Peptides against a protein of PDB entry 5ONS. Designs and how they scored, part 8

Target 1, 181 residues: chain A of PDB entry 5ONS
Amino acid sequence: MFKKFDEKENVSNCIQLKTSVIKGIKNQLIEQFPGIEPWLNQIMPKKDPVKIVRCHEHIEILTVNGELLFFRQREGPFYPTLRLLHKYPFILPHQQVDKGAIKFVLSGANIMCPGLTSPGAKLYPAAVDTIVAIMAEGKQHALCVGVMKMSAEDIEKVNKGIGIENIHYLNDGLWHMKTYK

## One batch from the design tools (peptide; aimed at target 1 K103 L170)

Design b1_p11_2_s3 (made by RFdiffusion4, then SolubleMPNN; from b1_p11_2, 4 letters changed)
Fold by OpenDDE base, seed 1:
Structure b1_p11_2_s3 (fold): chain B 181 residues (1-181), chain A 11 residues (1-11)
Amino acid sequence: as target 1 above (181 residues)
Amino acid sequence: ELDEIAESYKE
């Protein structure tokens, strides 16, 4: 989603959200990520305005105090930014790729099934379309936010093709954006 | 520093 993204070229505008809209978004976030509820007031304090940075290709980034928190495309599901995920790693279920897959993931490539079934990888139960944090063998922090294109069960059985779609990864355009005020 | 995370993935 952000492989060819540049803040200077791909950001259109920024809008401040009304209280009612913020309430709706918070409810959506809790629905998507139930574990976030106890932390949501810390992540999005009531006293702080919430903004949406509108980007090309119908991408929207939710921000508070310039911090990039979540993003979505075409009114689809919200994804946490890696920067938020690093602070709250429990927001998403995890999958772990082997060491060999790291360079490919960081190039924006989708995660192939063998990278999830090989030694060093860890594949946890997850349904298709689940948004997941991609961890890496021997690394502490997530390197990617992805979407399961197969269930974990099918990844193990078929072990061929795209297991997880790469949505956001370290050093992509969103990562380099850092903050927006 | 969160940017150090990216460095931790450098070979």
Scores: peptide ipSAE 0.466, ipTM 0.908, DockQ to the pose 0.949
OpenDDE base, seeds 2, 3, 4, 5: peptide ipSAE 0.448, 0.455, 0.451, 0.454; ipTM 0.904, 0.900, 0.904, 0.906

Design b1_p11_2_s4 (made by RFdiffusion4, then SolubleMPNN; from b1_p11_2, 4 letters changed)
Fold by OpenDDE base, seed 3:
Structure b1_p11_2_s4 (fold): chain B 181 residues (1-181), chain A 11 residues (1-11)
Amino acid sequence: as target 1 above (181 residues)
Amino acid sequence: EEDEIAKSYEF
């Protein structure tokens, strides 16, 4: 989503949201990520304005105090930014790729099944379309936010093709967009 | 600190 993304070229505008819209978004976030509910007040304090950075390709980035929190495309599901995920690693279920997959993931490539079933990888139960944090063998912090394109069960059984779609990864265009006022 | 995370993947 952000492989060829540049803040100067791809941001259209930034709008401050009304209170009613913020309330709706918070409810959507809790629905998508039930575990975030106890933390939402410190992630999005009631006293702080919430902004949407509107980008090309119908991408919207949710921000509070300049911090990039979540993004979505075409009013689809919300994804946490890696920066938020690093602060709250538990808001997504995890999958772990082996060392050999790291360079491919960091180039924006989708995650192939063998990178999730090989020694060094760890595959946890997850349904199709689940948004997941991608961890790496021997590394502490997530390197990617992805979406399951196969269930964990099917990844193990079939072990061919794209297991997880790469949505956002370290050093992509969104990552380099550190803050936005 | 966040940039340190990215750097941790350089090796």
Scores: peptide ipSAE 0.479, ipTM 0.909, DockQ to the pose 0.856
OpenDDE base, seeds 1, 2, 4, 5: peptide ipSAE 0.479, 0.465, 0.473, 0.466; ipTM 0.908, 0.905, 0.907, 0.906

Design b1_p11_3 (made by RFdiffusion4)
Pose (drawn by RFdiffusion4):
Structure b1_p11_3 (pose): chain A 181 residues (1-181), chain P 11 residues (1-11)
Amino acid sequence: as target 1 above (181 residues)
Amino acid sequence: SAEEKYEEALE
């Protein structure tokens, strides 16, 4: 989603949200990520203004104190930014690719099933369309936010094709936009 | 390298 994204060519503007809208978004975040509920007062303090950074192709980035928290396209599901996920790794279920796939996902490639079924990889049960944190064999921190395109069971069995769609990865355009200011 | 890029991103 952000492979060729930068602030100049992709950010149209930034709108501060009213209280009515903030509550609605928080509710959606709760529905989508149940375990995030106890942490929202910390992530989105009552005191701080909440802004949406509007981007080309109907991408929205939710910001608080200039920190990028979540993003979505159209009115689709919210995804945590990798920076938020590094602070709260439990927000998403995990999938671990083998170390050989690291270079490909850091270049924006989708995750193929061999990257999840090979030694060094760990594949956990997941239904299709689940938003997952991609972990790397031998690495402590997540490197990609992905969406299951095949269920985990299908990935084990079919073992060919895109297993996980690469949505956001370390040092993509979104990662380079450290703050909005 | 991919390893360097990974680590640089955590800096």

Design b1_p11_3_s1 (made by RFdiffusion4, then SolubleMPNN; from b1_p11_3, 4 letters changed)
Fold by OpenDDE base, seed 5:
Structure b1_p11_3_s1 (fold): chain B 181 residues (1-181), chain A 11 residues (1-11)
Amino acid sequence: as target 1 above (181 residues)
Amino acid sequence: SAEEIFQESLE
């Protein structure tokens, strides 16, 4: 989603959200990520305005005090940014790729099934379309936010093809955006 | 930083 993303070229505008819209978004976030509820007031304090940075390709980034928190495309599900995920690693369920897959993930490549079933990888139960944090063998920080294209069960059984779609990865255009005020 | 953690993986 952000392979060729550049803040200067791909951001269209920024809007401040009304209270009612913010409330709706918070409810959506809790629905998507139930574990976030106790932390949501810390992540999105009531006293702070919430903004949407509108980007090309129907990408929207939710921001508070310039921090990029979540993003979505075409009003689909919200994804946490890696920067938020690093602060709150529990927001997403995890999957772990082996050491050899790291360089490919960091190039924006989708995660292939063997990278999730090989020694050093850890595959956890997850249904298709689940948004997941991609962890790496021997590393503590997520390097990617992805979407399960196959269930964990099918990844193990079929063990070929794209297991997880790479949506947002470390050092992509969104990562380099850092903040937006 | 997160970038530093994964630097070796890019080599």
Scores: peptide ipSAE 0.304, ipTM 0.895, DockQ to the pose 0.172
OpenDDE base, seeds 1, 2, 3, 4: peptide ipSAE 0.278, 0.273, 0.245, 0.255; ipTM 0.883, 0.879, 0.873, 0.877

Design b1_p11_3_s2 (made by RFdiffusion4, then SolubleMPNN; from b1_p11_3, 4 letters changed)
Fold by OpenDDE base, seed 5:
Structure b1_p11_3_s2 (fold): chain B 181 residues (1-181), chain A 11 residues (1-11)
Amino acid sequence: as target 1 above (181 residues)
Amino acid sequence: SAEELFEESLK
């Protein structure tokens, strides 16, 4: 989603959200990520305005005090940014790729099934379309936010093809955006 | 930073 993303060229505008819209978004976030509820007031304090940075390709980034928190495309599900995920690693369920897959993930490549079933990888139960944090063997922080294209069960059984779609990865265009005020 | 720690761990 952000392979060729550049803040200067791909951001269209920024809007400040009304209170009612913010409440709706918070409810959506809690629905998607139930574990976030106790932390939501810390992540999105009531006293702070919430903004949407509108980007090309129907990408929207939710921001508070310039911090990039979540993003979505075409009003689909919200994804946490890696920067938020690093602060709150529990927001997403995890999958772990082996050492060999790291360089490919960091190039924006989708995660292939063997990278999730090989020694050093850890595959956890997850349904298709689940948004997941991609961890790496021997690493503490997520390097990617992805979407399950196959269930964990099918990844193990089929063990070929794209297991997880790479949505946002370390050092992509969104990562380098850092903040937006 | 998380990035720095991650990159260092790749070495």
Scores: peptide ipSAE 0.037, ipTM 0.698, DockQ to the pose 0.149
OpenDDE base, seeds 1, 2, 3, 4: peptide ipSAE 0.034, 0.036, 0.034, 0.033; ipTM 0.711, 0.680, 0.713, 0.699

Design b1_p11_3_s3 (made by RFdiffusion4, then SolubleMPNN; from b1_p11_3, 4 letters changed)
Fold by OpenDDE base, seed 5:
Structure b1_p11_3_s3 (fold): chain B 181 residues (1-181), chain A 11 residues (1-11)
Amino acid sequence: as target 1 above (181 residues)
Amino acid sequence: TAEEIFEESLE
């Protein structure tokens, strides 16, 4: 989603959200990420305005005090940014790729099934379309936010093809954006 | 930082 993303070229505008819209978004976030509820007031304090940075390709980035928190495309599900995920690693369920897959993930490549079933990888139960944090063997921080294209069960059984779609990865255009005020 | 953790892989 952000492989060729550039803040200067791909950001269209920024709007401040109404209170009612913010409440709706918070409810959506709790539905997607139930574990976030106790932390939501810390992540999105009531006193702080919430903004949407509108980008090309119908991408929207939710921001508070310039911090990039979540993003979505075409009003689909919200994804946490890696920067938020690093602060709150529990927001997403995890999957772990082996060491060999790291360089490919960091180039924006989708995660192939063998990278999730090989020694050093850890495959956890997850349904198709689940948004997941991609961890790496021997590393503490997530390197990617992805979407399960196959269930964990099918990844293990079929063990070929795209297991997880790479949505946002470390050092992509969104990562380099850092903040937006 | 995350970049430091993945420095080798970012080369």
Scores: peptide ipSAE 0.103, ipTM 0.798, DockQ to the pose 0.188
OpenDDE base, seeds 1, 2, 3, 4: peptide ipSAE 0.058, 0.055, 0.051, 0.054; ipTM 0.765, 0.754, 0.761, 0.740

Design b1_p11_3_s4 (made by RFdiffusion4, then SolubleMPNN; from b1_p11_3, 3 letters changed)
Fold by OpenDDE base, seed 1:
Structure b1_p11_3_s4 (fold): chain B 181 residues (1-181), chain A 11 residues (1-11)
Amino acid sequence: as target 1 above (181 residues)
Amino acid sequence: SAEELFEESLE
């Protein structure tokens, strides 16, 4: 989603949200990420304005105090940014790729099944379309936010093709954006 | 930084 993304070229505008809209978004976030509820007041304090940075290709980034928190495309599900995920790693269920897959993930490539079934990888139960944090063998921080294109069960059984779609990864355009006020 | 944690993986 952000492989060719550049803040100067791909950001259109920024809008401040009304309180009613913010409440709706918070409810949606809790629905998507139930574990975030106790932390949401810390992530999105009531006293702080919430903004949406509108980008090309129908991408929207939710921000508070310039911090990039979540993003979505075409009013689809919200994804946490890696920067938020690093602070709150429990927001998403995890999957772990082996060492060999790291360079490909960091190039924006989708995650192939063998990278999730090989030694060094860890595959946890997850349904198709689940948004997941991609961890790496021997690393502490998530390197990617992805979407399951196959269930964990099918990844193990078929072990061929794209297991997880790469949505957001370290050093992509969104990562380099850092803040927006 | 998080970026530095993965530099060795690019070699």
Scores: peptide ipSAE 0.061, ipTM 0.762, DockQ to the pose 0.166
OpenDDE base, seeds 2, 3, 4, 5: peptide ipSAE 0.053, 0.047, 0.044, 0.033; ipTM 0.739, 0.723, 0.740, 0.697; seed 5 fails the geometry check

Design b1_p11_4 (made by RFdiffusion4)
Pose (drawn by RFdiffusion4):
Order: C-alpha cells, then sequence, then structure tokens
Structure b1_p11_4 (pose): chain A 181 residues (1-181), chain P 11 residues (1-11)
C-alpha cells in the first residue's frame, strides 16, 4: 500500500477530528482489535487532538501528537502502523516467515506460502482476511503488516500462491514518514 | 516482478 508513497506526492491534507468522530473511530478500533481497549487512553489521550492525514487513493492515516497510529483505505479495516505495533506488539496475531523471505518482503513482495512452510518459519492458525503481524525467524520485531489471502490451513496444504498480502513493511513510504508536522 | 522473484527463490 505504501511502496511508492511519500508525503509530497501522496498527502493531500490533514483534518482535525471532532469528538463525535473520534468516539466512532475508537469504537471501530475496539471492534477490530479487542485487546487494544485497555490501551487506547494511552495511545489516544483525551487531551490530544486527533487528525486524519488524507492521502491519494482514499488512504487515511490516524495521528495523535504527530505520531502515526493506524491507517485504512476507503472505509475498509484499520491497520496498525508498524511503529505503533512495535510499541504494542500484542495488538495483532503473528505469523513468522523464514529468514530467506526477509529480503523479499522488505522490497515490498507479497508473502508466498513457501516463506511460511519452510524450516525457520512458524505458521499459526488464521482465517482468510485476518490482519497479521509478520515476524521474521531470528528477529525480535515485526517487519510487515499483512492480510491472510489464504487461510493458514490452506497455506499448509496448497503451499503455492500468495499466502499473505504485504500491506505495510519496514522502510516503505509510510515507514519513512516518521511524523506528520 | 518481486512476487515472481520470491516464487522463483523457493523453486
Amino acid sequence: as target 1 above (181 residues)
Amino acid sequence: TSDEEFEEYYE
């Protein structure tokens, strides 16, 4: 979603949100990520203004104190930014690719099933369309936010095709936009 | 493409 994304060519503007809208978004975040509820006062303090950074192709980025928290396209599901995920790794279930796939996903490639079924990889049960944190064999921190395109059981069996869609990866355009200011 | 290169890596 952000492979060729930068602030100049992709950010149209930034709108501060009213209280009515903030509550609605928080509710959606709760529905989508149940375990995030106890942490929202910390992530989105009552004191701080909440802004949406509007981007081309109807991408929205939710910001608080200039920190990028979540993003979505159209009115689709919210995804945590990798920076927020690094602070709160438990927000998402995990999938671990083998170390050989790291170079490909850091270049924006989708995750193929061999990257999840090979030694060094760890595949956990997940239904299709689950938003997952991609972990790397031998690495402590997540490197990609993905969406299951095949269920985990199908990935083990079919073992060919895109297992996980690469949505946001380390040092993509979104990662380079450290803050909005 | 990047996906093709990834696919070929495991071939």

Design b1_p11_4_s1 (made by RFdiffusion4, then SolubleMPNN; from b1_p11_4, 4 letters changed)
Fold by OpenDDE base, seed 5:
Structure b1_p11_4_s1 (fold): chain B 181 residues (1-181), chain A 11 residues (1-11)
Amino acid sequence: as target 1 above (181 residues)
Amino acid sequence: SLDEEMEKYYE
């Protein structure tokens, strides 16, 4: 989603959200990520305005005080930014790729099943379409936010093809955006 | 910083 993303070229505008819209978004976030509920007032304090940075390709980035928190495309599900995920790593279920897959993930490539079934990988139960944090063998922080294209069960059974779609990864255009006010 | 750490880990 952000492989060729550049803030200067791909951001269209920024709007401040109305209170009612913010409430709706918060409810949606809690529905998507139940574990976030106790932390949501810290992440999105009531006194702070919430903004959406509108980008090309129908990408929207939710921001508070310039911090990039979540993003979505075409009003689909929200994804946490890696920067938020690093602060709150429990927001997403995890999957771990082996050492050999790291280079490809960091190039924006989708994650193939063998990279999730090898000895250095860790594959946890997850349904198709689940948004997941991609961890790297031997590393502490997530390097990628992805979407399960197959269930964990099917990844193990089939062990061929795209297991997880790469949505946002370390050092992509969104990562380098850092803040926006 | 976290950013510096992440960069170094994946160089």
Scores: peptide ipSAE 0.399, ipTM 0.905, DockQ to the pose 0.042
OpenDDE base, seeds 1, 2, 3, 4: peptide ipSAE 0.130, 0.177, 0.138, 0.168; ipTM 0.783, 0.779, 0.773, 0.783; seeds 3, 4 fail the geometry check

Design b1_p11_4_s2 (made by RFdiffusion4, then SolubleMPNN; from b1_p11_4, 6 letters changed)
Fold by OpenDDE base, seed 3:
Structure b1_p11_4_s2 (fold): chain B 181 residues (1-181), chain A 11 residues (1-11)
Amino acid sequence: as target 1 above (181 residues)
Amino acid sequence: SLDKEMEEFYK
């Protein structure tokens, strides 16, 4: 989603949201990520304005105090930014790729099934379309936010093709935005 | 300087 993204060229405008809209978004986030509810007041304090950065390709980035928190495309599901995920690693269920897959993930490549079933990888139960944090063998921080294109069961059974779609990865265009006020 | 999260991937 952000492989060719540049803040200077791909951001259209920034809008401060009304209170009622913020409430609706918070409810959507809790519905999508139930585990975030106890932390939401810390992530999005009531006293702080919430802004949406509108980008090309119908991408919207939710920000508070300049921090990039979540993003979505075409009013689809919300994804946490890697920067938020690093602060709250439990927001998403995890999957772990082997060491050899790291360089490909960091180039924006989708995660192929063998990278999730090989020695060094760890595959956890997850349904298709689940948004997941991609971890890596021997590393501490998530390097990618992805979407399961196959269930964990099917990844293990079929073991070929795209297992997880790469949506946002370290050092992509979104990562380089860092902050937006 | 690199972000701390980048260090383990870009040493």
Scores: peptide ipSAE 0.494, ipTM 0.887, DockQ to the pose 0.041
OpenDDE base, seeds 1, 2, 4, 5: peptide ipSAE 0.486, 0.152, 0.136, 0.433; ipTM 0.932, 0.824, 0.791, 0.922

Design b1_p11_4_s3 (made by RFdiffusion4, then SolubleMPNN; from b1_p11_4, 5 letters changed)
Fold by OpenDDE base, seed 1:
Structure b1_p11_4_s3 (fold): chain B 181 residues (1-181), chain A 11 residues (1-11)
Amino acid sequence: as target 1 above (181 residues)
Amino acid sequence: SLDEEMKKYYE
């Protein structure tokens, strides 16, 4: 989603949200990420305005005090930014790729099944379309936010093709967009 | 959160 993203070229505008809209978004976030509920007040304090940065290709980024928190495309599901995920790693269920897959993930490539089934990888139960945090063998922090294109069960059985779609990865255009006020 | 330089630790 952000492989060729540039803040200067791909941001259209920024709007401040009304309180009713913010309430709706918070409810959506809790539905998507139940574990975030106890933390949502410190992530999005009631006293702080919430903004949406509108980008090309129908991408929207949710921000508070310039911090990029979540993003979505075409009003689909919200994804946490890696920067937020690093603070709250429990927001998403995890999958772990092996060391050899790291360079491909960081190039924006989708995650192939062998990178999830090999020694050093850890594949956890997950259904198709689940948004997941991609961890790496021997590393502490997530390097990618992805979407399961196959169930964990099918990844293990078929072990060929795209297992997880790469949505947002370390060092992509969104990562380099550190703040926006 | 990792900074930009920490990306090198994944290479």
Scores: peptide ipSAE 0.272, ipTM 0.863, DockQ to the pose 0.046
OpenDDE base, seeds 2, 3, 4, 5: peptide ipSAE 0.170, 0.235, 0.213, 0.191; ipTM 0.799, 0.821, 0.802, 0.795; seed 2 fails the geometry check

Design b1_p11_4_s4 (made by RFdiffusion4, then SolubleMPNN; from b1_p11_4, 4 letters changed)
Fold by OpenDDE base, seed 4:
Structure b1_p11_4_s4 (fold): chain B 181 residues (1-181), chain A 11 residues (1-11)
Amino acid sequence: as target 1 above (181 residues)
Amino acid sequence: SLDEEMEAYYE
């Protein structure tokens, strides 16, 4: 989603959200990520305005105090940014790729099944379309936010093709935005 | 820093 993304070229505008809209978004976030509820007041304090950065290709980034928190495309599901995920790693269920897959993930490549079934990888039960944090063998922090394109069960059985779609990864265009006020 | 976390993947 952000492989060729640049803040200067791909941001259209930024709008401040009304209270009612913020409430709706918070409810949606809790629905998507139930574990975030106790932390939501810390992540999105009531006293702070919430903004949406509108980008090309129907991408929207939710921000508070300049911090990039969540993003979505075409009003689909919200994804946490890696920066938020690093602070709150429990927001998403995890999958782990082997060491050899790291360089490909960091190039924006989708995650192939063998990278999830090989030694060094860890594949946990997850349904198709689940948004997941991609961890890596020997590393502490997530390097990617992805979406299961196959269930964990099918990844193990088929063991070829795209297992997880790469949505947002370290050092992509979203990562380089850092902040937006 | 968060940038340091990124650098850890390139070391």
Scores: peptide ipSAE 0.217, ipTM 0.801, DockQ to the pose 0.043
OpenDDE base, seeds 1, 2, 3, 5: peptide ipSAE 0.193, 0.196, 0.177, 0.201; ipTM 0.785, 0.794, 0.777, 0.797

Design b1_p11_5 (made by RFdiffusion4)
Pose (drawn by RFdiffusion4):
Structure b1_p11_5 (pose): chain A 181 residues (1-181), chain P 11 residues (1-11)
Amino acid sequence: as target 1 above (181 residues)
Amino acid sequence: DIEEEYADYFD
């Protein structure tokens, strides 16, 4: 979603949200990520203004104190930014690719099933369309936010095709936009 | 930085 994204060519503007809208977004975040509820006062303090950074192709980025928290396209599901996920790694279920796939996902490639079924990889049960944190064999931190395109059971069996869609990866355009200011 | 953990894999 952000492979060729930068602030100049992709950010149209930034709108501060009213209280009515903030509560609605928080509710959606709760519905989508149940375990995030106890942490929202910390992530989105009552005191701080909440802004949406509007981007081309109807991408929205939710910001608090200039920190990028979540993003979505159209009115689709919210995804955590990798920076937020690094602070709260439990927000998402995990999938671990083998170390050989790291180079490919850092270049923006989708995750193929061999990257999840090979030794060094760890595949956990997940239904299709689940938003997952991609972990790497031998690495402590997540490197990609993905969406299951095949269920985990299908990935084990079919073992060919895109297993996980690469949505956001380390040092993509979104990662380079460290703050909005 | 966290991304430096993956420095060997960047182009």

Design b1_p11_5_s1 (made by RFdiffusion4, then SolubleMPNN; from b1_p11_5, 6 letters changed)
Fold by OpenDDE base, seed 1:
Structure b1_p11_5_s1 (fold): chain B 181 residues (1-181), chain A 11 residues (1-11)
Amino acid sequence: as target 1 above (181 residues)
Amino acid sequence: DVADEYKEYLD
């Protein structure tokens, strides 16, 4: 989603959200990420305005005090930014790729099944379309936010093709934004 | 930071 993304070229505008819209978004976030509920007041304090950064290709980034928190495309599901995920790593279920897959993930490539089934990888139960945090062998922090394109069961069984779609990865265009006010 | 953690893979 952000492989060729550039803040200067791909951001259109930024709007401040009404209270009612913020309430709706918070409810959506809790539905998608139940574990976030106790932390939501810390992540999105009631006293702080919530903004949407509108980008090309129907991408929207949810921000509070300039911090990039979540993003979505075409009003689909919300994804946490890596920066938020690093603070709250429990927001997403995890999958772990082996060491050999790291360079490809960081180039924006989708995650192939062998990178999830090989020694050094850790594959946890997950259904198709689940948004997941991609961890790496020997590393502490997620390097990617992805979407399961196959169930964990099928990844193990079939073990070829795209297992997880790469949505947002470390050092992509979104990562380089850092903040937006 | 996290970038340092993956520095060997980043330009």
Scores: peptide ipSAE 0.688, ipTM 0.953, DockQ to the pose 0.789
OpenDDE base, seeds 2, 3, 4, 5: peptide ipSAE 0.685, 0.684, 0.679, 0.687; ipTM 0.953, 0.953, 0.952, 0.953

Design b1_p11_5_s2 (made by RFdiffusion4, then SolubleMPNN; from b1_p11_5, 5 letters changed)
Fold by OpenDDE base, seed 1:
Structure b1_p11_5_s2 (fold): chain B 181 residues (1-181), chain A 11 residues (1-11)
Amino acid sequence: as target 1 above (181 residues)
Amino acid sequence: DVADEYKEYFD
């Protein structure tokens, strides 16, 4: 989603959200990520305004005090930014790729099944379309936010093709967008 | 930052 993203060229505008809209978004976030509920007031304090940075290709980034928290495309599901995920790693279920897959993930490539089934990888139960944090063998922090294109069960059985779609990865255009006020 | 953890993969 952000492989060729540049803040200067791909951001259109920024709007401050109404209280009612913020309330709706918070409810959506809790539905998507139940584990976030106890932390949501810390992540999005009531006293702080919430903004949406509107980007090309119908991408929206939710921000508080300049911090990029979540993003979505075409008003679909919200994804946490890696920067938020690193602070709250439990927001998403995890999958772990092997060491050999790291270079491909960091190039923006989708995650192929063998990178999830090989030694060094860890594949946890997950349904298709689940938003997941991609961890890596020997690393502490997530390198990617992805979407399961196959169930974990099918990844193990088929072990060919795209297992997880790469949505946001370290050092992509969104990562380089550190803040926006 | 966290990117340092993956520094061997960046230019």
Scores: peptide ipSAE 0.706, ipTM 0.958, DockQ to the pose 0.786
OpenDDE base, seeds 2, 3, 4, 5: peptide ipSAE 0.704, 0.700, 0.703, 0.705; ipTM 0.958, 0.957, 0.958, 0.958

Design b1_p11_5_s3 (made by RFdiffusion4, then SolubleMPNN; from b1_p11_5, 4 letters changed)
Fold by OpenDDE base, seed 5:
Structure b1_p11_5_s3 (fold): chain B 181 residues (1-181), chain A 11 residues (1-11)
Amino acid sequence: as target 1 above (181 residues)
Amino acid sequence: DIADEYKEYFD
């Protein structure tokens, strides 16, 4: 989603959200990520305005005090940014790729099934379309936010093709954006 | 920076 993304070229505008819209978004976030509920007032304090950075290709980035928190495309599900995920790593269920897959993930490539079934990988139960944090063998922090394109069960059975779609990864265009005010 | 953990993979 952000492989060729550049703040100067791909951001259209920024708007401040109304209170009613913010409430709706918070409810949606809790529905998507139930574990975030106790932390949401810390992440999005009531006193702080919430803004949407509107980008090309119908991408919207939710921000508070310049911090990039979540993003979505075409009114789809919200994804946490890696920067938020690093602060709250429990927001998403995890999957772990082996050492050999790291180079490809960080180039923006989708995660192939063998990278999730090898000895250095750890594949946890997850349904198709689940948003997941991609961890790596021997590393502490997530390197990617992805979406299951197959269930964990099918990944193990088929063991070829795209297992997880790469949505956002370290050092991509969104990562380099850092903050926006 | 957290990305330093993966520095070996960046140009």
Scores: peptide ipSAE 0.653, ipTM 0.948, DockQ to the pose 0.782
OpenDDE base, seeds 1, 2, 3, 4: peptide ipSAE 0.652, 0.646, 0.651, 0.644; ipTM 0.947, 0.946, 0.947, 0.946

